# Peptides against a protein of PDB entry 3S8F: the designs that were tried, part 89

Target 1, 157 residues: chain A of PDB entry 3S8F
Amino acid sequence: VLTLFVAVPSLMTAFTVAASLEFAGRLRGGRGLFGWIRALPWDNPAFVAPVLGLLGFIPGGAGGIVNASFTLDYVVHNTAWVPGHFHLQVASLVTLTAMGSLYWLLPNLTGKPISDAQRRLGLAVVWLWFLGMMIMAVGLHWAGLLNVPRRAYIAQV
Target 2, 166 residues: chain B of PDB entry 3S8F
Amino acid sequence: DEHKAHKAILAYEKGWLAFSLAMLFVFIALIAYTLATHTAGVIPAGKLERVDPTTVRQEGPWADPAQAVVQTGPNQYTVYVLAFAFGYQPNPIEVPQGAEIVFKITSPDVIHGFHVEGTNINVEVLPGEVSTVRYTFKRPGEYRIICNQYCGLGHQNMFGTIVVKE

## One batch from the design tools (peptide; made by RFdiffusion4, then SolubleMPNN)

Design b2_p14_1_s3 (from b2_p14_1, 5 letters changed)
Fold by OpenDDE base, seed 1:
Parts: sequence; structure tokens; C-alpha cells
Structure b2_p14_1_s3 (fold): chain B 157 residues (1-157), chain C 166 residues (1-166), chain A 14 residues (1-14)
Amino acid sequence: as target 1 above (157 residues)
Amino acid sequence: as target 2 above (166 residues)
Amino acid sequence: SLAKFLEFLAKAFA
């Protein structure tokens, strides 16, 4: 129970961020239940990257609860499931957040704005990264559920 | 302007926090449901059993691989397994089909894994601790033991075999 | 197999 309670601050943080996104979208003219989402700056890789990271973090977080459950962890522990989980958490959220931060930070520090071509390329990179991470994560979780062990180069299945 | 913005943010935060709490309960409910419907095969942690890793090879039930398989009942066995760098003993582990097998696994050196393919047996093996796993092999044949915890240069080649006899 | 993977995807996202 106490272990699962660790999810509480994480969820609070996640949904606080979501609240901030909603506020931002509404400030940008978005209205209605979902209109604020469309109003967010999806043309900016500095925004898109961390948001995609957050999206990847959702199933990862759910998996975290599974991994933290004693009984359920027995099923998934030291299988490919675990790498699938932390790739969502680290390689998705953390990495994409870092990428997004750089898309803002570097132009700011150098005083040189990114060109439109660089912006488009950045968007492509971020989306492709997200797609790749999702494919890999789904595959690893799938393999994990099939009892494919981690840290092994062979498996019976 | 700033005050209004702050108030608006707080309002959204309150709503999303409520949603957060709701989702927490959903997750708890899902876990409860899963446990209620899928209790078969769940092996609870037993009492912490300690052993001296420095002497486990010389004395005690793990010392002699030839005596590792102990019949404790008509259809019950205890198997004392050592996971070491880089292998398992006994190897192979020979057990009868349909018997209830209690594996007592420990390590004399570093942390290892004990993952038996085709089964739900998958435990960490820590020096100084005894991992206990109960399993009944329904099908005869060979089951490969895989070390799924990095244990050194030979980790990737650390395998064992359980032979289930009819 | 790829088929099983696709089946898993279908099951997971349907």
C-alpha cells in the first residue's frame, strides 16, 4: 500500500502539468473541452517534444504501478517488460524533455533563432523518436508478457 | 492580470487534482481486480531465510550437489540450488513429473537470476539469502534455467537445466 | 512471431 502511494505525487505532478497545458491552450484561444489542445503550439519542437514525452509517460506510469505491485511484479520482473517500462520513462519523457529544452535553450543562449527548416526538421525528429519509442516499448512489453527474460540474448519463445 | 491568471491556474489544478485522485482509485481497483481474477500462480514471499555465503559451499544442504534433491514426501521434493559464477548446481536438476518441488536457491558469490523457461519461476538470488520457489512440472522434458541478472563476464552464458522425468 | 505481435497490437489498441 505504501509502495503504491508513491504514485500519488507522480499523478499529482502529471495532472498539474496537464492543467498548465489546458491553461496555456485556453490563453491561446482554445475553447471547449478539447479545443485548448489544438490551440497549443504544435509547430514548436520545444513544446511538442516534452508533451510527447508526457504521453509516453502515461503508460509507463501505469506500468510503474504494476512493477511496484508485489504480486504483479512477479510476472514481469526481469523480463523484457522492465526495459520497456524504463524506456518509456527515460528514453521517452526524460529524453524528449531534454530535446525540447534544447530547442528553446540553444536559440536563447546563442541569440540565433532556429530557421523554419530547422524547426520542421526538429518536429520530424521528435515525432519519429516518439514513434520509435512507442514501437519499441510495445514490443518489449509484449515480449515481457511472453516471459522473455531481460539481460539474455536468447529466449525459448 | 497576474492575479487573475493565478486564480485560473489554480482552478484548473483543482479539477485535474480531482481527476488525479479518481485515476488513483481506478488503478487500485484494476490491481484489485487483477489479483482477484488472477491469483493462480502467484508465489508470495516467504520468511526471510539467511545463509552464510562464505560457507554454503562447504557445509549444509547446498554443499553436495548429489544430495541436492531431497524427497520430503510421497510427491514432494526440496531442491537445494546454488547459483554461482557462472552456472547452477546441481546441473541438471532432475525431478519427477507431477511432484511438488520446492526450490531453495542461494548464491555463494554475487547476485544472480533464476529464470526457468516455460514456467513462472523467476527470482533474484542474493548471497546470504535463500530464495524459495514452489512449482509443479506438469510436462516432462528439459527446462532451461537462465540467469537474468548481470553477474559478470560470463553472465550471458550462465545456463542450467531442469530435467523433468516421467 | 510477427503475427502474434500484430495480434497483440490489435488487442491492446482496439
Scores: peptide ipSAE 0.030, ipTM 0.789, DockQ to the pose 0.031
Fold by OpenDDE base, seed 3:
Structure b2_p14_1_s3 (fold): chain B 157 residues (1-157), chain C 166 residues (1-166), chain A 14 residues (1-14)
Amino acid sequence: as target 1 above (157 residues)
Amino acid sequence: as target 2 above (166 residues)
Amino acid sequence: SLAKFLEFLAKAFA
């Protein structure tokens, strides 16, 4: 149980980011419990990408608690569950954050803004990436619970 | 202006921090609930048992695969298994249906996996340590052992078989 | 199938 306290700083950090998003959304005219979400700049891939990463990180974080639990880890260790967790943490959050950073960085480095076509393409890329990652991650977690091993090309199911 | 914005941010942060703490307790409660209600099939960790990987093939209960299956009591057996690059011994492992089997697994070389299909047996095998798993096979037939820890170029072909006899 | 997955979860925690 003491090991679960490791999650406290991470949760605090994550939710301070969420607080910043709420504040930003409200500054943009969003009202109510959910109106601030709609007010966020969803037309900007540099924003959408890391936010989608954060969304994927939520179940990944929950999985982290499971993986860190001694008794629960026995069920999931070295099964497809583990790469499922990794793809949420690294291939979703980290990768999408990198993608989003790129969409911001390149225009600023070159001094040339992205075209509308490039913006739309960027949005398509990050949403498709997120969708694919979520499908794969859910599948891997499911397979893991069905005792599909990792690092093996065959399985019982 | 900046001060007003700062105060607003702090207010939201306080709310989200409270939510964070609440979620922490929810997670702890969920873990406790899961452990209390869904403990079937959980194999507790055994006592730490050490072995010399440099001599395990020559001396001791792992040395002779023909003597690897030892009856320790009525309907109870201990099976001494070696996971090595790249296979398992004995292979096949033959055990009776319905008997309580205690697997004692170790490695003479590198870290391997011991994943038995159709069961909840899934452990890592470390050189110098003995992994202990207790299981009772209720159904006769063949159960495949899979190495799920990368152990070298032949990892993908590292399989074993447990044959459960009626 | 999402439906089957949800069913699996329901069974696992029932």
Scores: peptide ipSAE 0.031, ipTM 0.782, DockQ to the pose 0.031
Fold by OpenDDE base, seed 5:
Structure b2_p14_1_s3 (fold): chain B 157 residues (1-157), chain C 166 residues (1-166), chain A 14 residues (1-14)
Amino acid sequence: as target 1 above (157 residues)
Amino acid sequence: as target 2 above (166 residues)
Amino acid sequence: SLAKFLEFLAKAFA
């Protein structure tokens, strides 16, 4: 019940953010149905990080609904599925948002912009992190569906 | 200018709302698919039963492992299982193939898991409560019981065995 | 973008 109540405002927030991103992209010259996406500042790790976090949060949010469903939770509860969900939410969204915030905060606090090398490195870190999280998350969810238990070092499969 | 921007945002929000509604149906479909393909059936739980964890080892149906398996019908058994730090009793649990087994599981100490490999049996065992799980083993052999709830230093080694006899 | 990132990786590791 609580999860579902939280899900509603979260979804509203998510789509509001998406709308804001579309508007921003269009202001930056993006046109068409998807052109606004290309116009977003993908060269800035401070932007890319939280956006990737949001992308990872989408399936995680869906998983939250699954976990809150009595019948579906029976299938996935205490399996590797649950850690998969956690890693999408915490290790993806929260962590990437934190990383992105640092890429914005530190230059502003110090008054010194990041170098181009630092920017590129930041992009590499963020994308690699996201990729790793997605691979791990997919694997964990898959394993969970195969009834691999959590908190155990062995499994039948 | 601010008003124009506001109106523009609203327009995009409307679009995303429409998209969200469409995605809702997609998500429902995915949930349905998951349910249909990965559910081995819900094990019906019995009525919530309580027991005193402080005395469960000394008296009652869990007290004697030798009497833990009780035949309740021609092809029906009740097995009284204790999950404790760190193991299960009886161990092994011996049951006939094809018989309907009702597991009555409780704990005398802390919360444990009861996950039987090769089955859909996966429940948490709480002290003071009796978990009831019904299952019929169709294949003879050994089934490992795994504790999938952290219960202390010996958690990783907490295993049991169900032996299904022909 | 991902494409640019992949290009970056290609240049860095190739």
Scores: peptide ipSAE 0.013, ipTM 0.741, DockQ to the pose 0.027
Fold by OpenDDE base, seed 2:
Formats: C-alpha cells, structure tokens, sequence
Structure b2_p14_1_s3 (fold): chain B 157 residues (1-157), chain C 166 residues (1-166), chain A 14 residues (1-14)
C-alpha cells in the first residue's frame, strides 16, 4: 500500500521530468513526436548518465510495484529477482545520476571545463555502465523468475 | 520570454501527465492480469501464529524431531520444522508423495529462510513466529531446503532435505 | 538472449 502510494507521485514526477526534456529538446530544434529526443545533448555525459538512469528506473520501478504485491512478492521474494530490482534502482538510477551530477558539479565548482577526452571517456563509462547493468538486471530477474534464490551460492536450476 | 516558456512547459506537462496516468493504468492492469493468471500456483499466506522461541526446543511439537511429522488426515500431514543455526530439523523430512503437507516452521534463534528447491515454498522464518506453508509433492525424490536469509557465519552451509516417498 | 528471455516471459505470464 505504501509503495503504491509512493509510486503514483513518483511516476508523475518522472513524466514531469520527461516533459522538461521534451521542452528542452524542442528548444534545441527538435520537431515531431520523437525528434526532440534526438535534439537533446547526447554528447554530454552529465545529461546522458541520468537519462540512462531513468531508463533503467522504468523496469525497476515496475518491479517495485510487483514486489509490493503480496501475491507476486511471494513468488519473487528472496530470489535473484530482488537484487535485480535493487541494481536497477541503486546501481543504475542512483549511481548514474550521481555520475552525471559529478560531470556537471565538478567543472562548475572548479571553474574548469572538462576536456574533450574526459567528455568522451565519460560517455563511454556511462554507456558501458548502463549496458552492463541492463545485462545483469535482465539476468537476475530471469534467474529470479526461475526461482534462483538470493544469498545462496547453490541453485537447482 | 518567461511567460511563453511557462505556457510551453505547462502544455508539455499536461501531455506527459496524461501519459503518466495512462501508463499507471497499464501497470495496474498488468499487475491485475498477472495476479489473475497466477493465483492458482501461489501458496496462500498462513495465519499469524506465535510461539516462544526460548522453549520451542524443549517442549511442544517442535521439540522432538522424531515426532515432527504428524498425520492429520488420510492424505494430510503437518510437519513441524525448526530452522536453526545452522540447519533444519527434522533432517531429512520424510513425507509421502501426493499428500497435502502443512509445514509449520519456526526458529529458536535468529531469522532464517526456508526455500525448497523445485517448489514455490519460500518463506522467511522468524523466532517467535510460525510460518505456515501448504504444499503437495507430486514427484518423489529429494528436495533440498536452502536458507536464503543471512543468519550468521554458517549461513551458506545451512541445508536440509525433504524426502518424498512413493 | 533477449529473444529467449522474452519468450520465457510470454510463456510464464501470457
């Protein structure tokens, strides 16, 4: 009940952020239903990281609702599903947001812009991080649905 | 122009809020569908039952592993299981194939897990609380019990066995 | 693969 109560405002907030992104994209010359996405600053790790985090948060958030459902929770509880959910929430959204924040914050605090090399490296890091997290998350959720337990080094399947 | 920007933002927010609400309903529908289609395979949660963890080893139905399996009907059994640091009792748990088994699981010490491989039996076991799980083993053989809740230094080695007899 | 995973989901939840 509490999770669902929090889920509604969270979803609204998330889509409000998306609205801001659309606005930004259209200001940058994006047109059409999806053209604004392409117009966003995908060359900036400070932008890319939290956006990728948000993308990871979508299935993670959905999983949170699943975990809050007592009947479904019985199926997934203490299975690999749970750490899969956590890695989407913490290691994807929170971590990538933190990474992105640093890419903005540090240059701002130091007064020095990041070099082009640092920018490119940053992009590589956040994309690879996201990719790795998605692979792991899919695997963990899959394993969880196959009743692979968490906190156990042995599984039947 | 701040006013124009404000209006534009509001327009996009309205659209995305509508989309948000739509997605919310999609998620709710998905959950409802999942629940509706998977209810038959889910073991219902039992009633809250309490026990004194300080005396559970000395007296009561959990005290004697040799008497842990109680026939309650022609094809019905209750098994009183203790999850402790670091194992299960009785071990092995012997039950007949095809019988309805009610597991009454508790702990004398700390929180443990009770996960039976090959089944949907998966509960946490709290001291002072009795976890109740109902299951019917359709296939004979050995089923391993795994502790999936950290319970101390020996957690990784905490295993039990259910032997289902023909 | 993702395809197998999707197939698994379809099998499990459809």
Amino acid sequence: as target 1 above (157 residues)
Amino acid sequence: as target 2 above (166 residues)
Amino acid sequence: SLAKFLEFLAKAFA
Scores: peptide ipSAE 0.032, ipTM 0.744, DockQ to the pose 0.032

Design b2_p14_1_s4 (from b2_p14_1, 6 letters changed)
Fold by OpenDDE base, seed 2:
Structure b2_p14_1_s4 (fold): chain B 157 residues (1-157), chain C 166 residues (1-166), chain A 14 residues (1-14)
Amino acid sequence: as target 1 above (157 residues)
Amino acid sequence: as target 2 above (166 residues)
Amino acid sequence: SLAEFLRYLAQAFA
C-alpha cells in the first residue's frame, strides 16, 4: 500500500519534470512533438547524466510497482530481478544524477570552467555508464524471470 | 513576460499530467493482464502460523526428520522442513511424483531462504513463523533447495535436496 | 539479445 501510495505522486512529479524539460527545449527553439528534445543541451554532461538517470528510472519505477504487488512479488522476490531493480534506481538514477551534479558543482565551486576535453570525456562517461547499466538491468531482470536466485552463486539456468 | 511563461508551463504540465494518468492506467492494465495470463502455477496465499523456535527441534512435527513426511490423504503429504545454519532437514526430502505436497517450513535460529530450483517455491523462513507452500511435482528427479537470504558465514553453501520418486 | 528477451516476455506473460 505504501509503495503504491508513493507511486502516484512520484509519477506526477516525474512528468512535471518532463514538462519543465519540454518548456526549456521549446524556449531553446525546439518545435513539434519531439523537436524540443533535440533542442536541449545534450553537449553538457551536467544535463545528460540526470536525464539518462530519469530514463533508467522509468523501468525501475514500473518494477517497483511489480515488486509491491503481492502475487507478482512472489515470482520475483529474492531473484536476480531485485538487484536489477536496485541498479536501475540507485546505480542509474541516483548515480547519474550525482555525476551530473559534479559537472555543475565543481566548476562552480572552483570558479574554473571545465575544459572541452573534460566535457567530452564526461559525456562519454555518462553515456557508457548508462549503456552498461541498461545491459546489466536487462540481464538481471531476464535472469530473475528465469528464477535465478539472488545471493546464490549457483543457478538452475 | 512572467505571465506568459506561467501560462506556457501550465499548458505543458496539463499535457504531461494527462499523459501520466494514461500511463497509470496502462501500468495497471499490464499488471492485470500479466496476472490473468501468467501460468506460474499455484501461488499459495499462506496462513499465519506461529511456533516456538527454541523448542521446535526438541518437540513437535519438526523434531524428528524421519517423521517429517506425513501422508495426510490420498496422494497428499505434509512435509515439515527446518531451515537452519547451514542446511535443511530432512535432507533429502523424499516425496512421490504427482502428489500434492504441503511444505511447512520454519527456522530454529535465523532467517533463511527456501528456493527450490525448477519450481515456483520461493519463500523466506522466519524463526517463530511457519511458511506454508503447496506444490505438486510433476516430474521425477532431484530438486535443489537454495538459501537466497543471507544467514551467516555458511550461507553460500546452504543447500538441500528434494527427491521426487516415481 | 533484446529480441530474444522480448520474445521471452511475450511467451511468459501472454
Scores: peptide ipSAE 0.032, ipTM 0.744, DockQ to the pose 0.031
Fold by OpenDDE base, seed 3:
Structure b2_p14_1_s4 (fold): chain B 157 residues (1-157), chain C 166 residues (1-166), chain A 14 residues (1-14)
Amino acid sequence: as target 1 above (157 residues)
Amino acid sequence: as target 2 above (166 residues)
Amino acid sequence: SLAEFLRYLAQAFA
């Protein structure tokens, strides 16, 4: 139980980011419990990408607690569950953050803003990536719970 | 005003921090609940046992596959299994239905996996250490052993079989 | 299906 306190700094960091998003949304005119979310710049792939990454990171973080639990890890260790966790943490959060960073960095470095077409394409890429990652992650977690082994091409189920 | 904005941000942070702490307790409670209600299928690990991987093939209980299955009681067996590049011995492992089987698994070379399909047996096998797993097969038939830890070029073909006899 | 998956998860805690 005491080992779970290791998650405290990470949670604090994550929710300070969330607090910043809420404040930003409210500054943009969002009101109420959820109105601030709608007010965020969802038309900017540089914003959408890391936010989607954060959303994927939430279940991944919960999975981290599971994986760190001695007893629960026995159930999931070296099953498809583990790759599922990784794809939420790395292939979603880290990758989407990198993608979002590029959508900001490249226009800044070149001094040329992205066109509307490029912006829309960027949004499509980010959302499709997120959707694909979520489908795969859910599938991998499910498969893991069904005892599908990691690093094997065959399974009983 | 930047100062007012900063204070507002801090207020939101405090709220979210409180939420985060609450969620931490929820997670702890969920773990406690799971441990209290869903431990029937857990196979406890044995005490740490070590063996010399350089001699395990030549001497000791793992040396002779024909002697790998040892009856330790009326309905209890110990099976000494070697996971190696790239297979298992003995292969097949023959055990009676309904008997309590204690698997003692080690490796003479590199780390392998020992994943038995149709069961909750799933352990890593480390050279120099003995993995202990206790299981009772209720159904007769063949159970495939899969290596789920990368161990080299032949990893994907590393399989074994447990034959449960009536 | 999603429904089957949710039922599967639910039974794990029943």
Scores: peptide ipSAE 0.031, ipTM 0.779, DockQ to the pose 0.031
Fold by OpenDDE base, seed 5:
Structure b2_p14_1_s4 (fold): chain B 157 residues (1-157), chain C 166 residues (1-166), chain A 14 residues (1-14)
Amino acid sequence: as target 1 above (157 residues)
Amino acid sequence: as target 2 above (166 residues)
Amino acid sequence: SLAEFLRYLAQAFA
């Protein structure tokens, strides 16, 4: 009940952010139904990181609803599915948001802009992090569905 | 132009809210579909039973591992299992193939897991509560019980065995 | 593989 209740404001927040992104993209010259996405500042790790976090949060959020379901939770509870969910939420959204925040905060706090090399490195870091996280998350969810237990070093499969 | 920008933002928000609602219904529908089509084999929740964890080792059906397996019918058994730090009692649990087994599981100490490999048996065991699980082993052999709830230093080595006899 | 996983997932909802 609690999770489902929280899901509503979370969805509202998520799509409000999406609306803001669309507006920003259109202000940057993007047109059409999807053209605004391309117009977003994908060259800035401070932007890319939290956006990737949000993308990872989508399946994580869906998983949260699954975990909150009595019957569905029976299938996934205390399996590798659960840490898969956690990694999407914490290690993806929270961590990438933190990374992105640092890429914005540090230059502003120090008054020194990041170099182009630092920018490129930052982009590489956040994209690689996201990719790795998605691979791990998919693996964990898959393993969970195969009844691989959580908190155990061995599994039947 | 702050006001003009605000109105534009609201327009996009309305669109995304509509999309959000649509997606919400899609997700609900998917959940409903999965519940309708994939509930076979789910162990139903049993009646909540309580027991005194401080005396469960000394008296009652869990006290004697030699009497833990009780035949309740021609092809029906109740097995009283203790999950403790760090193991299971009785161990091994011996049951016949094809019989309906009702596991009554509790703990004398801390929370443990009861995950039987090769089955859909996966429950948490709380001190003071009795977990009830029904299962029929169709295949003979050994089934490993794994503790999937951290319970202390010996958690990783906490295993049991169910031996299903022909 | 990822492809196998996707196929597995697809069949789960079929």
Scores: peptide ipSAE 0.033, ipTM 0.755, DockQ to the pose 0.034
Fold by OpenDDE base, seed 1:
Structure b2_p14_1_s4 (fold): chain B 157 residues (1-157), chain C 166 residues (1-166), chain A 14 residues (1-14)
Amino acid sequence: as target 1 above (157 residues)
Amino acid sequence: as target 2 above (166 residues)
Amino acid sequence: SLAEFLRYLAQAFA
């Protein structure tokens, strides 16, 4: 049980980011318990992408606790559950953060802002990516709980 | 005011930190509850058993597949299984229905997986170590063994069979 | 030998 306290620093980091988002939203005029969320710049793919990555990271983090548990890892280890975890952590958070970074970096490097069409396309891309990743992740975790092995093309379920 | 802003930030951080800690305890509690109520599905930690992978094929209980199944007591068997590139030995593994089977699994070459379909048997097999799994097959039939750890070019075709006889 | 290696591969894809 004490081993699970390894999650404390990660959770602290994750929720301090959430705190920063709340503060930013409130600075932008958001009020109330959830009004600050609406006030965030959801029209900017450079913002939306990494935030969606963070959202995917939440269930991934919970899964990390499971994976790090000796007893529970027996259930999920080398099943489709593990790839599901990876896709949330890497293909969601890391990849979306990288994607979002490009929407900031390229305009900054070229000195030219992205067009409105490019902005809208970017928003569509990151939202569709996130949706697809969530569907796949849920499927992989579900399959894992059904004891579908990873690194295998066959299963009896 | 910078001081006012700083104070506000700290308040939000404290709130989210408290939430974080609360969630951590919820997760721990759920794990504890699961372990307390579902102990039958958890394999207890055992003693680490070591073997020499360079000699395991030539000497010892894994050397002869014809002698791999050993009766150790009434309705109790030990099965010495080799996972190798790319298959399992013996193959098939024949065991009686309803018997308590102790699988002793090791590898002479690289890391493999030992996943038995229709069961909760799922372990990694490391050269130099012996994986021990205890299981009782309640239903007769064939159970496929799947390698779920990449072990080389033939990994995708590495299968075995456990035949449970009435 | 090459022959042994080929047999080794063959068993993997049988």
Scores: peptide ipSAE 0.005, ipTM 0.774, DockQ to the pose 0.007

